# Peptides against a protein of PDB entry 6IDX, part 95

Target 1, 380 residues: chain A of PDB entry 6IDX
Amino acid sequence: KELAKLSADVTFATEFINMDGIIVLTRLVESGTKLLSHYSEMLAFTLTAFLELMDHGIVSWDMVSITFIKQIAGYVSQPMVDVSILQRSLAILESMVLNSQSLYQKIAEEITVGQLISHLQVSNQEIQTYAIALINALFLKAPEDKRQDMANAFAQKHLRSIILNHVIRGNRPIKTEMAHQLYVLQVLTFNLLEERMMTKMDPNDQAQRDIIFELRRIAFDAESDPSNAPGSGTEKRKAMYTKDYKMLGFTNHINPAMDFTQTPPGMLALDNMLYLAKVHQDTYIRIVLENSSREDKHECPFGRSAIELTKMLCEILQVGELPNEGRNDYHPMFFTHDRAFEELFGICIQLLNKTWKEMRATAEDFNKVMQVVREQITRA

## One batch from the design tools (peptide; aimed at target 1 E177 L322)

Design b2_p29_5_s4 (made by RFdiffusion4, then SolubleMPNN; from b2_p29_5, 15 letters changed)
Fold by OpenDDE base, seed 3:
Structure b2_p29_5_s4 (fold): chain B 380 residues (1-380), chain A 29 residues (1-29)
Amino acid sequence: as target 1 above (380 residues)
Amino acid sequence: SSARQKKRRKLQEEAAKEAKKEKEEKKAA
């Protein structure tokens, strides 16, 4: 206990480290010997002293043994661990992951996302904060190819719902540090959209063109039995499709794929449109048909609006920006759904369509409508 | 401690910078 307090002093820490004191602390953890009276209290103070000593940055985190890592990971993986040990073990693992890529690899093998998520289901906000911080650390230190796998694991393990129910909707005020860790997690998850946001559509890719064709099909053929598509000639079909793409509000009515060649928002806009069309089909069809039937020049160009709205949402949400140490602004709405960006798009495109009607806008007013919608989104 | 929280935030920002750099290097390769 006294050692844990003294370990916060840099002078004491330097002397204690020079006496190999930190090695003694690591060996106490490695031994795992539950034979001592007050083992849990002793271990909690040992882990505190270890953290405070390591916080001075005098000793490399790479000094820790695999046995030490396994013991600490074991405390995090054990359901019936003492709260004081668990909190310190999470903090140690977080620090190991953040300070060492080699330790990250070892820890990533010993700990599952499911084990960390279990520590979010507690009433202790400090444990919850360390669990989210460790999740963030693991996500940050993961190889790029593994980040998407980790994000998929978050969805599969209902991480967002658990955070929403146990952290955000908890009976306790969210502390600044928890808010920051939620912000970091949010930024890291939004940065998964950056690839699609920066992916240009290839107008020659048939699979990508088939998505645009599917948008047309859902809007105009969804009520028609797919069996009755008459075999009318390819040229009449092209002219028909040009009309359909005009009614969909694409800028390039001949080749709508060209509208997705600009980055941002690139393919992310098409992903949002397809999500809306598949998941919120009635909303999609309504928006498209309400505007396709207008001859009064007050039609809202859905395709153009969807692209520019996706770009605007990326700008508002700062997609591709790095987590800032000073920020603590998280959006609870992004924890309500695994596809929260696409759901936000679906809400905002309806808002845009409504605002367009209320303003009695024409194509010349497009930028004014977008500015009003931006102000509406940023105030909500 | 506030000092530990500040250190965490800094390390997270550094790790994010490194992760971005790795991503950029992989896109350039």
Scores: peptide ipSAE 0.585, ipTM 0.945, DockQ to the pose 0.920
OpenDDE base, seeds 1, 2, 4, 5: peptide ipSAE 0.563, 0.563, 0.564, 0.568; ipTM 0.942, 0.942, 0.942, 0.943

Design b2_p29_6 (made by RFdiffusion4)
Pose (drawn by RFdiffusion4):
Structure b2_p29_6 (pose): chain A 370 residues (1-223, 234-380), chain P 29 residues (1-29)
Amino acid sequence: KELAKLSADVTFATEFINMDGIIVLTRLVESGTKLLSHYSEMLAFTLTAFLELMDHGIVSWDMVSITFIKQIAGYVSQPMVDVSILQRSLAILESMVLNSQSLYQKIAEEITVGQLISHLQVSNQEIQTYAIALINALFLKAPEDKRQDMANAFAQKHLRSIILNHVIRGNRPIKTEMAHQLYVLQVLTFNLLEERMMTKMDPNDQAQRDIIFELRRIAFDAETEKRKAMYTKDYKMLGFTNHINPAMDFTQTPPGMLALDNMLYLAKVHQDTYIRIVLENSSREDKHECPFGRSAIELTKMLCEILQVGELPNEGRNDYHPMFFTHDRAFEELFGICIQLLNKTWKEMRATAEDFNKVMQVVREQITRA
Amino acid sequence: TDEEWFERHMALNRKLQAKAAREARAAEE
């Protein structure tokens, strides 16, 4: 108890650390008996002292043994133990992950997505905060080529709805540090879109060109002389600036292939809305048609700007858009809503092709005022 | 107290999260 008190003082901490005092603590956790059952209070003070001592930055986090790591991960992976032990254990794991790629790799193997998500279902906001913090730390430290798989795994176990039901709509008001972790989680989530945003279409890749052909087919085949007239104009009546080679329009980065993903999502998941928008504007040879392809690419780019896809998380922000915690595919759903808004605003302005940038500005103002 | 410890620890890790993010982005470049 006394050690937990004094360890926050650097003057004391240095003295104790210089006698390998941290090893006394790690050895106790590694091999001490009946710690959770008979000595939980002692164990809580031990973990408090350990974290306080490590927070002075005198020694590397890489000093910790695999045995110590496994024991701490064990306290998190178990059907919940004492709240004080769990809070410190989650905090130790977060610090290990943030401070070492090696520790991240070992910890990622010792804890499951389901175990971490289950700690969000406790009524204690600090336990919830550290659980989200550990999740954020795993995302921050995951290799670029593993982060997407991790996101899918957390999504399949309902991380989003659990946060919505147990944190955002929970009884306890969200305090500043929890709000910060929700902000970081949202920033990391949007940043999963960044690679596709910056990926150019390869116009010479037939498989990618066939995706655009499929998009056009879904809409034009819903319309016979009129259907023939649409196809004679290649992709003009689908609204692409490059009428003959629309794949070239997807070399603009941002938004790149993310725009294509959004269009395909709208066509497949919301086929009626996609067909309505395209057919209202595919036989319009007055200058008043809203160009779908050009509008979708620019809207995708605008949404990426508004939502700050690619921005790094920082210390100063605690903001988040709560509606993104209400749908697994909220970004794509937002695209669909905004493309309908864009078409409504276009008609309200009796807009022509020359008005394209003005309409996009009004849409930007509509979305950002909402 | 437990609340004081939580605040200090969370303030520290906030900086570490920002640092880790900058490092991860630099490694990707």

Design b2_p29_6_s1 (made by RFdiffusion4, then SolubleMPNN; from b2_p29_6, 14 letters changed)
Fold by OpenDDE base, seed 1:
Structure b2_p29_6_s1 (fold): chain B 380 residues (1-380), chain A 29 residues (1-29)
Amino acid sequence: as target 1 above (380 residues)
Amino acid sequence: SDAELNERRSKKLRKLQEEAAREAAAARK
């Protein structure tokens, strides 16, 4: 206890470290010896002293043994561990992950996101905070090949549901630290959209062109079997499709693929359009047909609107921005659905279409409509 | 107190998260 208190002082820490004191603390953890009276209390103070000592940055985190890592990971994975030990163990693991890629690799083998999810179901907000913080640390330090797996783990209905029900909708105020960790988790999730946002469509890629053709099919040929999708259209088919792409509101109605060559929003806009068309087909068809049947110059160009709205949403949500230490703002909506960005797009495109009608807008008013829609989205 | 420890730790860990994010973003370029 006294050691844990004194370890916060840099002068004491320096002297204690110079006497190999940190090694003694690590060996106490490594031994796992429960034979001591008040073992749990002693261990909690040992872990406190270890954290405070390591926080001075005098000793590298890489000094810890694999046995130490396994013991700490064991305290996180074991049922009925003392809350004080669990909290300190989560904090140690977070620090290890953030400070060392080598320790990240070892910890990622010992701990699963599923084990950390169990610590979100507790009534202790500090435990929940450290569990999310460790998830964030693992996400941040994940190599590119594993980052998508972490993304998929977050996209899992279970993790989102637990965060939503036990953290966000909990019977207690969210503390600033929890809000920050939720913000970080959200930023890391949005950064997965950055790749698609910065991916240019290749106008020569037939597979990508087939997605645009599928948008046309769903809008105008909804009862037609996709197996009858004619590949190489004759000139007459090209002329027919040019009319359909004009009705869809693409800027380049001859080659709509060109509208997706601008980054941002690149292919992310096409992903949103396809999601809307497949998941909310009735809404999609209604929006397209309602505007395609207008001859009064008050048609809302769906394709152009979808692209610019996707870009706007990326700007509002700060897609591709790095997590900032000073921010605590998170959107609870993004914990409600696995495809929350696409669902937000689906809500906002309906809002845009409504706002366009209410303003009696023409193509010349496009930017004004987008400004009004931006203001509506940012106030909601 | 555990609260004081947590506050000190939080400030440090937030910085480390931001650093780790910068490193991860730099590795993608």
Scores: peptide ipSAE 0.433, ipTM 0.922, DockQ to the pose 0.868
OpenDDE base, seeds 2, 3, 4, 5: peptide ipSAE 0.006, 0.430, 0.425, 0.024; ipTM 0.308, 0.916, 0.920, 0.522; seeds 3, 5 fail the geometry check

Design b2_p29_6_s2 (made by RFdiffusion4, then SolubleMPNN; from b2_p29_6, 15 letters changed)
Fold by OpenDDE base, seed 4:
Structure b2_p29_6_s2 (fold): chain B 380 residues (1-380), chain A 29 residues (1-29)
Amino acid sequence: as target 1 above (380 residues)
Amino acid sequence: SDSELNKRRMEKLRKQQAKAAKEAAEAKK
């Protein structure tokens, strides 16, 4: 206990480290010897002293043995561990993950996100905070090829639902530290959209062109059986499609693929449109047909609006930006759905269409409408 | 108190996380 207090002092820490004191603490953990009547209390103070000593940055985190890592991971994986030991063990693992890529690899082999989810189901907010912080650390240190897997694990209905029900909708106020970790988790999740946001459409990619054609089909051929594969595109069919793409509100109604070559929002806008068209088909068809049937110059161009809205949402959500140490603002809505960004797009495109009508906007008012919509979204 | 210790610890971890996020972004460039 006294050692844990003194370990916060840099002078004491330096002297104690020079005496190999930290090695003695690590060996106490490695021994796992439950023979002492006060073992749990002693271990909690040992882990506290270890953390405070390591926080001085005098000793590299790479000094820890694999046996030490296994003992700490064991405390996180065992359901009957004292809360004080669990809390310190989560904090140690987080620090290991953040400070060493080698330790990250070892920890990622021993600990699953599923084991960390169990620590979100508790009434202790500090434990929940350290569990989310460790998830965030694992996400940050994951190699690029594994980041999407971590994202998919977050998008898993289970983790999201547990955070929503046990953390956000818990019977207690969210502390600043928890709010920050939820913010960080949200930022890391949105940063997965960056790839699609920065992906240009290839106008020569047939699969991407088929998505645009599917948007046309859903809007205008919704009652027609897809069995009429567009056979030999007679010039009349090409002219018909050009009219349809104009009615969809693409800027380049001859070649709509060109509208998706701008990054941001690139292909992310097309993903949002396709999601809306498939998941919210009635809403999509309504928005398109209400504006395609107008001849009064008050048409809201869906294609252009969807692209600029996607870009605006990326700006509002700061997609691709680093998590800011000072921010604690998270959106509970993003924990309510697995496709929360696309659902937000679907809400906002309806808001845009409504605002366009209310303003009696023309194509010249486009930027003014977008500014009003931005203000509406940022106030909600 | 355990609460004060926890607060100090959470603040340290926040700083470490922000540093790690910066390093991870620099490694992508």
Scores: peptide ipSAE 0.439, ipTM 0.921, DockQ to the pose 0.821
OpenDDE base, seeds 1, 2, 3, 5: peptide ipSAE 0.438, 0.438, 0.436, 0.434; ipTM 0.921, 0.921, 0.920, 0.919

Design b2_p29_6_s3 (made by RFdiffusion4, then SolubleMPNN; from b2_p29_6, 10 letters changed)
Fold by OpenDDE base, seed 4:
Structure b2_p29_6_s3 (fold): chain B 380 residues (1-380), chain A 29 residues (1-29)
Amino acid sequence: as target 1 above (380 residues)
Amino acid sequence: SDEELFKRRMEKQRKLQAEAAREARAARL
């Protein structure tokens, strides 16, 4: 206990480290010997002293043995561990992951996200916070090849549902520390959209062109069997598609693919449009047809609006920004659905279409409508 | 207390996490 308290002092820490004191603490953990009276209390103070000593940055985290890592990971994976040991073990693993890529690799082999999810299903908000902090650390230190696997793990309905039901909707008020870790997790989740936001459409990619054609098909041919093979591209058919792309509200009516070459929002806007068209087909068709059948110059251009709205949402949600150490603002709505960004887009595009009608806007008012919609979204 | 330790740990780790985020971004560029 006194060692754990004194280990916070840099002068004491320096002297104790010079006496190989930290090596003695690591060996106590490595031994795993539960035979001592007061083992749990002694271990909790040992882990506290170890953390406080390592926080001085005098000793590299890479000094820890694989046996030490396995013992700490063992305390996190065991169902019947003392709360004080579990908290310190989670904090040690987080610090190891953040300070060393070598330790990250070893820890990522020993610990699964599933094991960390079990620590979210408890009433102790401090344990929940340490578990989310460790998940965030693993996400931050994941190499690019494994980042998509982490993304998929965060896209798992289970993790989001557990955070929503056991953390956000828990019986306790959210502490500042938990709010920060939820904010960080949200930022890291939104940064998965950055790749698509910065991906330019290739106007020559047939698969990407087929998505734009599918948007046209869903809007205008929803009752017609797909049996009309795309093959007989007569000039009349090209002229027909140009008219349809104009009615969809694309800026480039001849080649709508050109509207997705601007980054941001690049391909992310097309992903949102396709999601709306497939998942909320009635809403999509309604928005398109209500604006395609107008001849009064009050048409809301869906394609242009969808692109600029996607860009605006990326700006509002700070997609591609780094997590700020001082921020604690998280949006609970992003834990309610697996495709929460696309669902938010679907709500906001309806709001935009409504606001356009209420303002009796023309194409010249486009930027004013977007500003009003921005204010509405940021106040909600 | 464990609560005081928790607050102090989380305050220290906020900085370390922000540094790791900067490093992870720099490694992608």
Scores: peptide ipSAE 0.497, ipTM 0.938, DockQ to the pose 0.801
OpenDDE base, seeds 1, 2, 3, 5: peptide ipSAE 0.493, 0.490, 0.494, 0.494; ipTM 0.937, 0.936, 0.937, 0.936

Design b2_p29_6_s4 (made by RFdiffusion4, then SolubleMPNN; from b2_p29_6, 13 letters changed)
Fold by OpenDDE base, seed 3:
Structure b2_p29_6_s4 (fold): chain B 380 residues (1-380), chain A 29 residues (1-29)
Amino acid sequence: as target 1 above (380 residues)
Amino acid sequence: SDEELFKRRMEKQRKLQEKAAKEAAEAKK
């Protein structure tokens, strides 16, 4: 207990480290000796002292043994561990992950997504905060190619729903520390969209062009009995598609792929359109057909609107922003669905279409409508 | 107390997370 208090002092820490004190503490953890009276209390103070000593940055985190890592990971994986030991063990794992790529690799092998999520299903908000902090650390240190896989693994284990039900909708007010970790998790989740936001469509990629064609098919052919598509000649078909792409509200109705060459929002806008068309097909078809049937200058161009809305949402949500230590603003809505960005897009595109009608807008009013919609989204 | 330790720990970890995020962003460039 006294050691744990003194370990926060840099002078004491320096002297204690010079006396191989950290090595002694690590060996105490490695031994796992449960036979001592007050073992749990002693271990909690040992882990506190270890963490406070390591915070001085005098000793590299790479000095820790694999046995030490396994013991700490063992405390996190054991259901009957003392809360005080669990808190310190989660904090140590987080610090290990953040300070060392080699330790990250070892910890990622020892700790399962299910174990981390189990620590969210408790009434202790501090445990929940440490668990989310460790999740955030693992996201930060994951190789870029593995971040999406890790996000998918958390989605498969219902991370967002568990956070929503056990943390956000819990019977306790959210502390600033938890709010910060939820903010960080949100930022890291939105940063998974950055690649798609910065990916230009290749107009020569047939697979990407087939997505645009699928948008046309869903809008115009899904209600038509497939039996009545006459085998109209290639030129009539091309001219028909140009008309369809105009009715879809693309700026380049001859080659809609060109509308996705600007980054941001690049391919992310196409992903949102495809999600809307597949998941909310009725809403998509309604929006497109309501505007395609208008012979008046009051048609809302869906394609252009979807692109500019995607860009606007990326700006509002600060996609690609790094986590800031001082921020704690999180949006509970992003924990309601695994595809929360695409769902938000689906809500906002309906809002845009409504606002366009209410304003009796024309194509000349486009920027004015977008400004009104921005104000509506930022006030909600 | 564990609560006091938690507050102090989380304050330190916020800084470490921001640092790690900056380092990860620099490694991508």
Scores: peptide ipSAE 0.513, ipTM 0.943, DockQ to the pose 0.791
OpenDDE base, seeds 1, 2, 4, 5: peptide ipSAE 0.497, 0.493, 0.495, 0.492; ipTM 0.940, 0.939, 0.939, 0.938

Design b2_p29_7 (made by RFdiffusion4)
Pose (drawn by RFdiffusion4):
Structure b2_p29_7 (pose): chain A 370 residues (1-223, 234-380), chain P 29 residues (1-29)
Amino acid sequence: KELAKLSADVTFATEFINMDGIIVLTRLVESGTKLLSHYSEMLAFTLTAFLELMDHGIVSWDMVSITFIKQIAGYVSQPMVDVSILQRSLAILESMVLNSQSLYQKIAEEITVGQLISHLQVSNQEIQTYAIALINALFLKAPEDKRQDMANAFAQKHLRSIILNHVIRGNRPIKTEMAHQLYVLQVLTFNLLEERMMTKMDPNDQAQRDIIFELRRIAFDAETEKRKAMYTKDYKMLGFTNHINPAMDFTQTPPGMLALDNMLYLAKVHQDTYIRIVLENSSREDKHECPFGRSAIELTKMLCEILQVGELPNEGRNDYHPMFFTHDRAFEELFGICIQLLNKTWKEMRATAEDFNKVMQVVREQITRA
Amino acid sequence: MSAAAIARRRQAQAKAAEEARAAKEAAAA
């Protein structure tokens, strides 16, 4: 108890650390008996002292043994133990992950997505905050080529709805540190879109060109002389600036292939809305048609700018858009809603092709004021 | 939660994010 008190003082901490005092603590956790059952209070003070000593930055986090790591991960992976032990255990794992790629790799193997998510279901906001913090730490430290798989795994176990039901709509008001972790989670989530945003279409890749053909087919085949007239104009009546080679329009980065993903999502998941928008504007040879392809690419780019896809998380922000915690595919759903808004605003302005940038500005103002 | 612990956590998260960005830019080079 006294050690937990004094270890926050650097003057004391240095002295204790210079006698390998941290090893006394790690050895106790590694091999001490009945710690959770008979000595939980002692164990809580031990973990408090350990974290306080390590917070002075005198020694590397890489000093910790695999045995110590496994023991701490064990306290988190278990059907919940004492709240004080769990809080400190989650905090120790977060610090290990943030401070070492090697520790991240070992910890990612010792804890499951389900075990971490289950700690969000406790009524204690600090336990919830550390749980989200550990999740954020794993995302921050995951290799670029593994982060997407991790997101899918957390999504399949319902991380989003659990956060929505147990944190955002929970009884206890969200305090500043929890709000910060929600902000970080949202930033990391939007940043999963960044690679596709910056990926150019390869116009010479037939498989990618066939995706555009399929987009056009879904809409034009819902319309016979009128259908023929649409196809004679290649992709003009689908609204692409490059009428003959629309794949070239997807070399603009941002938004790149993310725009294509959004269009395909709208066509497949919301086929009626996609058909309505395209057919209202595919036979219009007055200058008043709203060009779908050009509008979708620019809207995708605009949403990426509004939502700050690619921005790094920082210390100063605690903001988040709560509606993104209400749908697994909220970004794509937002695209669909905004493309309908864009078409409504276009008609309200009796807009022509020359008005394209003005309409996009009004849409930007509509979205950002909402 | 102490204010000092919160400050350290936020700094560590910002630092990890900058490292991950730098690693991605170096890999793209």

Design b2_p29_7_s1 (made by RFdiffusion4, then SolubleMPNN; from b2_p29_7, 20 letters changed)
Fold by OpenDDE base, seed 2:
Structure b2_p29_7_s1 (fold): chain B 380 residues (1-380), chain A 29 residues (1-29)
Amino acid sequence: as target 1 above (380 residues)
Amino acid sequence: MSEEEARRRKRLMEEAAKERKEEIEKKKA
């Protein structure tokens, strides 16, 4: 107890470390000897002293043994651990993950996000905060190949649901530290969109062109009786497609792929359009057809609008920004759905289409409409 | 958790995020 308190002092910490005191603490953890009276209290103080000593940055985190990591991971994985030990163990793991990629690899073998979710299902918001902080650390330090897997895993849907139900909708006010961890999780989640946002469409990629063609098909062929004979010559088909791409509101109605070569929002805009077209097909078709049938120059160009809206949403949500220690603003809506960005896009594109009609906008008013929509989104 | 401990941990997260971004940018260059 006294050691844990004194370990916060840098002079004491330096002397204690020079006396191999930290090695003694690590060996106490490694031994796992439960035989001492008041073992839990002693262990809690040992872990506290260890954290405070390591926080001085005098000793590298890489000094810890695999046995130490396994013991700490064991305290997090055990169902009946003292709250104080659990909190310190979560904090130690977070610090190890954040300070060392090699320690991250070892910890990622011993602990899963699924095990950490159990610590979110408790009434103690402090434990929940430590657990989310460790999840955030693991998410940040995950290799690029595994990052998408961590995001797509059943763990994320489950994690999101648990956070929503047990943290956000909990019977207790969210404290500043929890709000910060939710913010960090949101930032890390939005940063998964950055790759798609910065991916240029290749106009020569047939698979990407087929997605644009699918958007056309869903808009115009889904209501057309299959009786229109497939036999119109290749040139008539090209001319027909050019008309359809104009009706879809692409800027380059001859080659819509060119509209997705600009980054941001690159391919992310196409992903949003395809999601809208497949998941909210009736809404998509309505928006496209309402504007495609207008000859009054008040047509809202869907393709252009969707691209610029995607870009705007990326700007509003600060996609690609790093977690900031001073921020705690999170959007509860992003915990309600696994495709929350695409759902937000679907809401906002309807708002844009409505605002366009209300303003009686023409193509020349496009930027004014976008500014009004931005203000509406940011005030909501 | 003390406010000071919380601040230190938030800084560590921000620093690790910066380092990670730099690593990714170096791999793309």
Scores: peptide ipSAE 0.481, ipTM 0.928, DockQ to the pose 0.863
OpenDDE base, seeds 1, 3, 4, 5: peptide ipSAE 0.474, 0.470, 0.480, 0.476; ipTM 0.925, 0.924, 0.927, 0.925; seed 5 fails the geometry check

Design b2_p29_7_s2 (made by RFdiffusion4, then SolubleMPNN; from b2_p29_7, 16 letters changed)
Fold by OpenDDE base, seed 5:
Structure b2_p29_7_s2 (fold): chain B 380 residues (1-380), chain A 29 residues (1-29)
Amino acid sequence: as target 1 above (380 residues)
Amino acid sequence: MSEEEQKRRRKLQEKAAEERKKEIEEKKA
């Protein structure tokens, strides 16, 4: 106890480290000797002293043994651990992950996000905060190939729903630190959209063209079996599709694929449109047909609007930006659904369509409508 | 955690984010 308190002092820390004090503390953890009177209390103070000593940056985190890592990971993985030990163990793991790529690799083998989810289901907000912070650390240090797995773990209904139900909708006010960790997790999750946002459509890719054709089919031929692949479209069929692509509100009526060559938002806009068309088909059809049946200059160009809205949402959500230490602004909406970005797009495209009608906008007013919609989204 | 400890942790987290940014920039170059 006194050691833990004194370990905050840099002078004491320096002297204690020079006496191999950290090595002694690590060996105490490694030994796992439950035979000592007040073992749990002693261990909690040992872990506190260890953290405080390491926070001085005098000793490299790489000094820790694999046995030490396994013991700490073991405390996190045990269902019945002392709260004080658990909290400190989560903090140690976070610090190890953040300070060393080598330690990250070892820790990522010993613990899973699934194991950390159990620590979100507790009432203790400190434990919840450390669990999310450790998830964030693992996400930050994950190599590119594993980032998608971390993404998928977040997109897994379980982590998202638990954060929503036990953290965000908890009976206690969210502290600033928890808000920051939720913000970080959100930013890291949105960064997964960056790849799609920066992916240009290939106008020569048939599979991508088939998605655009599917958007047309869903809007205008919703009762038609997709098995009627239009064979080599006669020039009349191409002219018919050009009309349909105009009614869909694409800028390039001849080759709508060209509208998705701009990055941002690239293919992410097409993903949003396809999601809307498949998951919210009635809403999609209504929006498209309402604007396609207008002979007045007040048609809302759905295709153009969807692209520019996707771009605007990426700007508002700062897709591709890294988390900032000073921010704590998280959007609870992004924890409500597995495909929260696409659902947000679906809400915002309806808002855009409504705002367009209310403003009696024409194609010349497009940027003004987008600005009004931006203000509406940022105030919500 | 003390506010000071939280601040140290946030700085370390930001540093890790900056390291990732550099790695991404180096791959784009």
Scores: peptide ipSAE 0.461, ipTM 0.922, DockQ to the pose 0.877
OpenDDE base, seeds 1, 2, 3, 4: peptide ipSAE 0.455, 0.455, 0.458, 0.459; ipTM 0.921, 0.921, 0.921, 0.921; seeds 2, 3 fail the geometry check

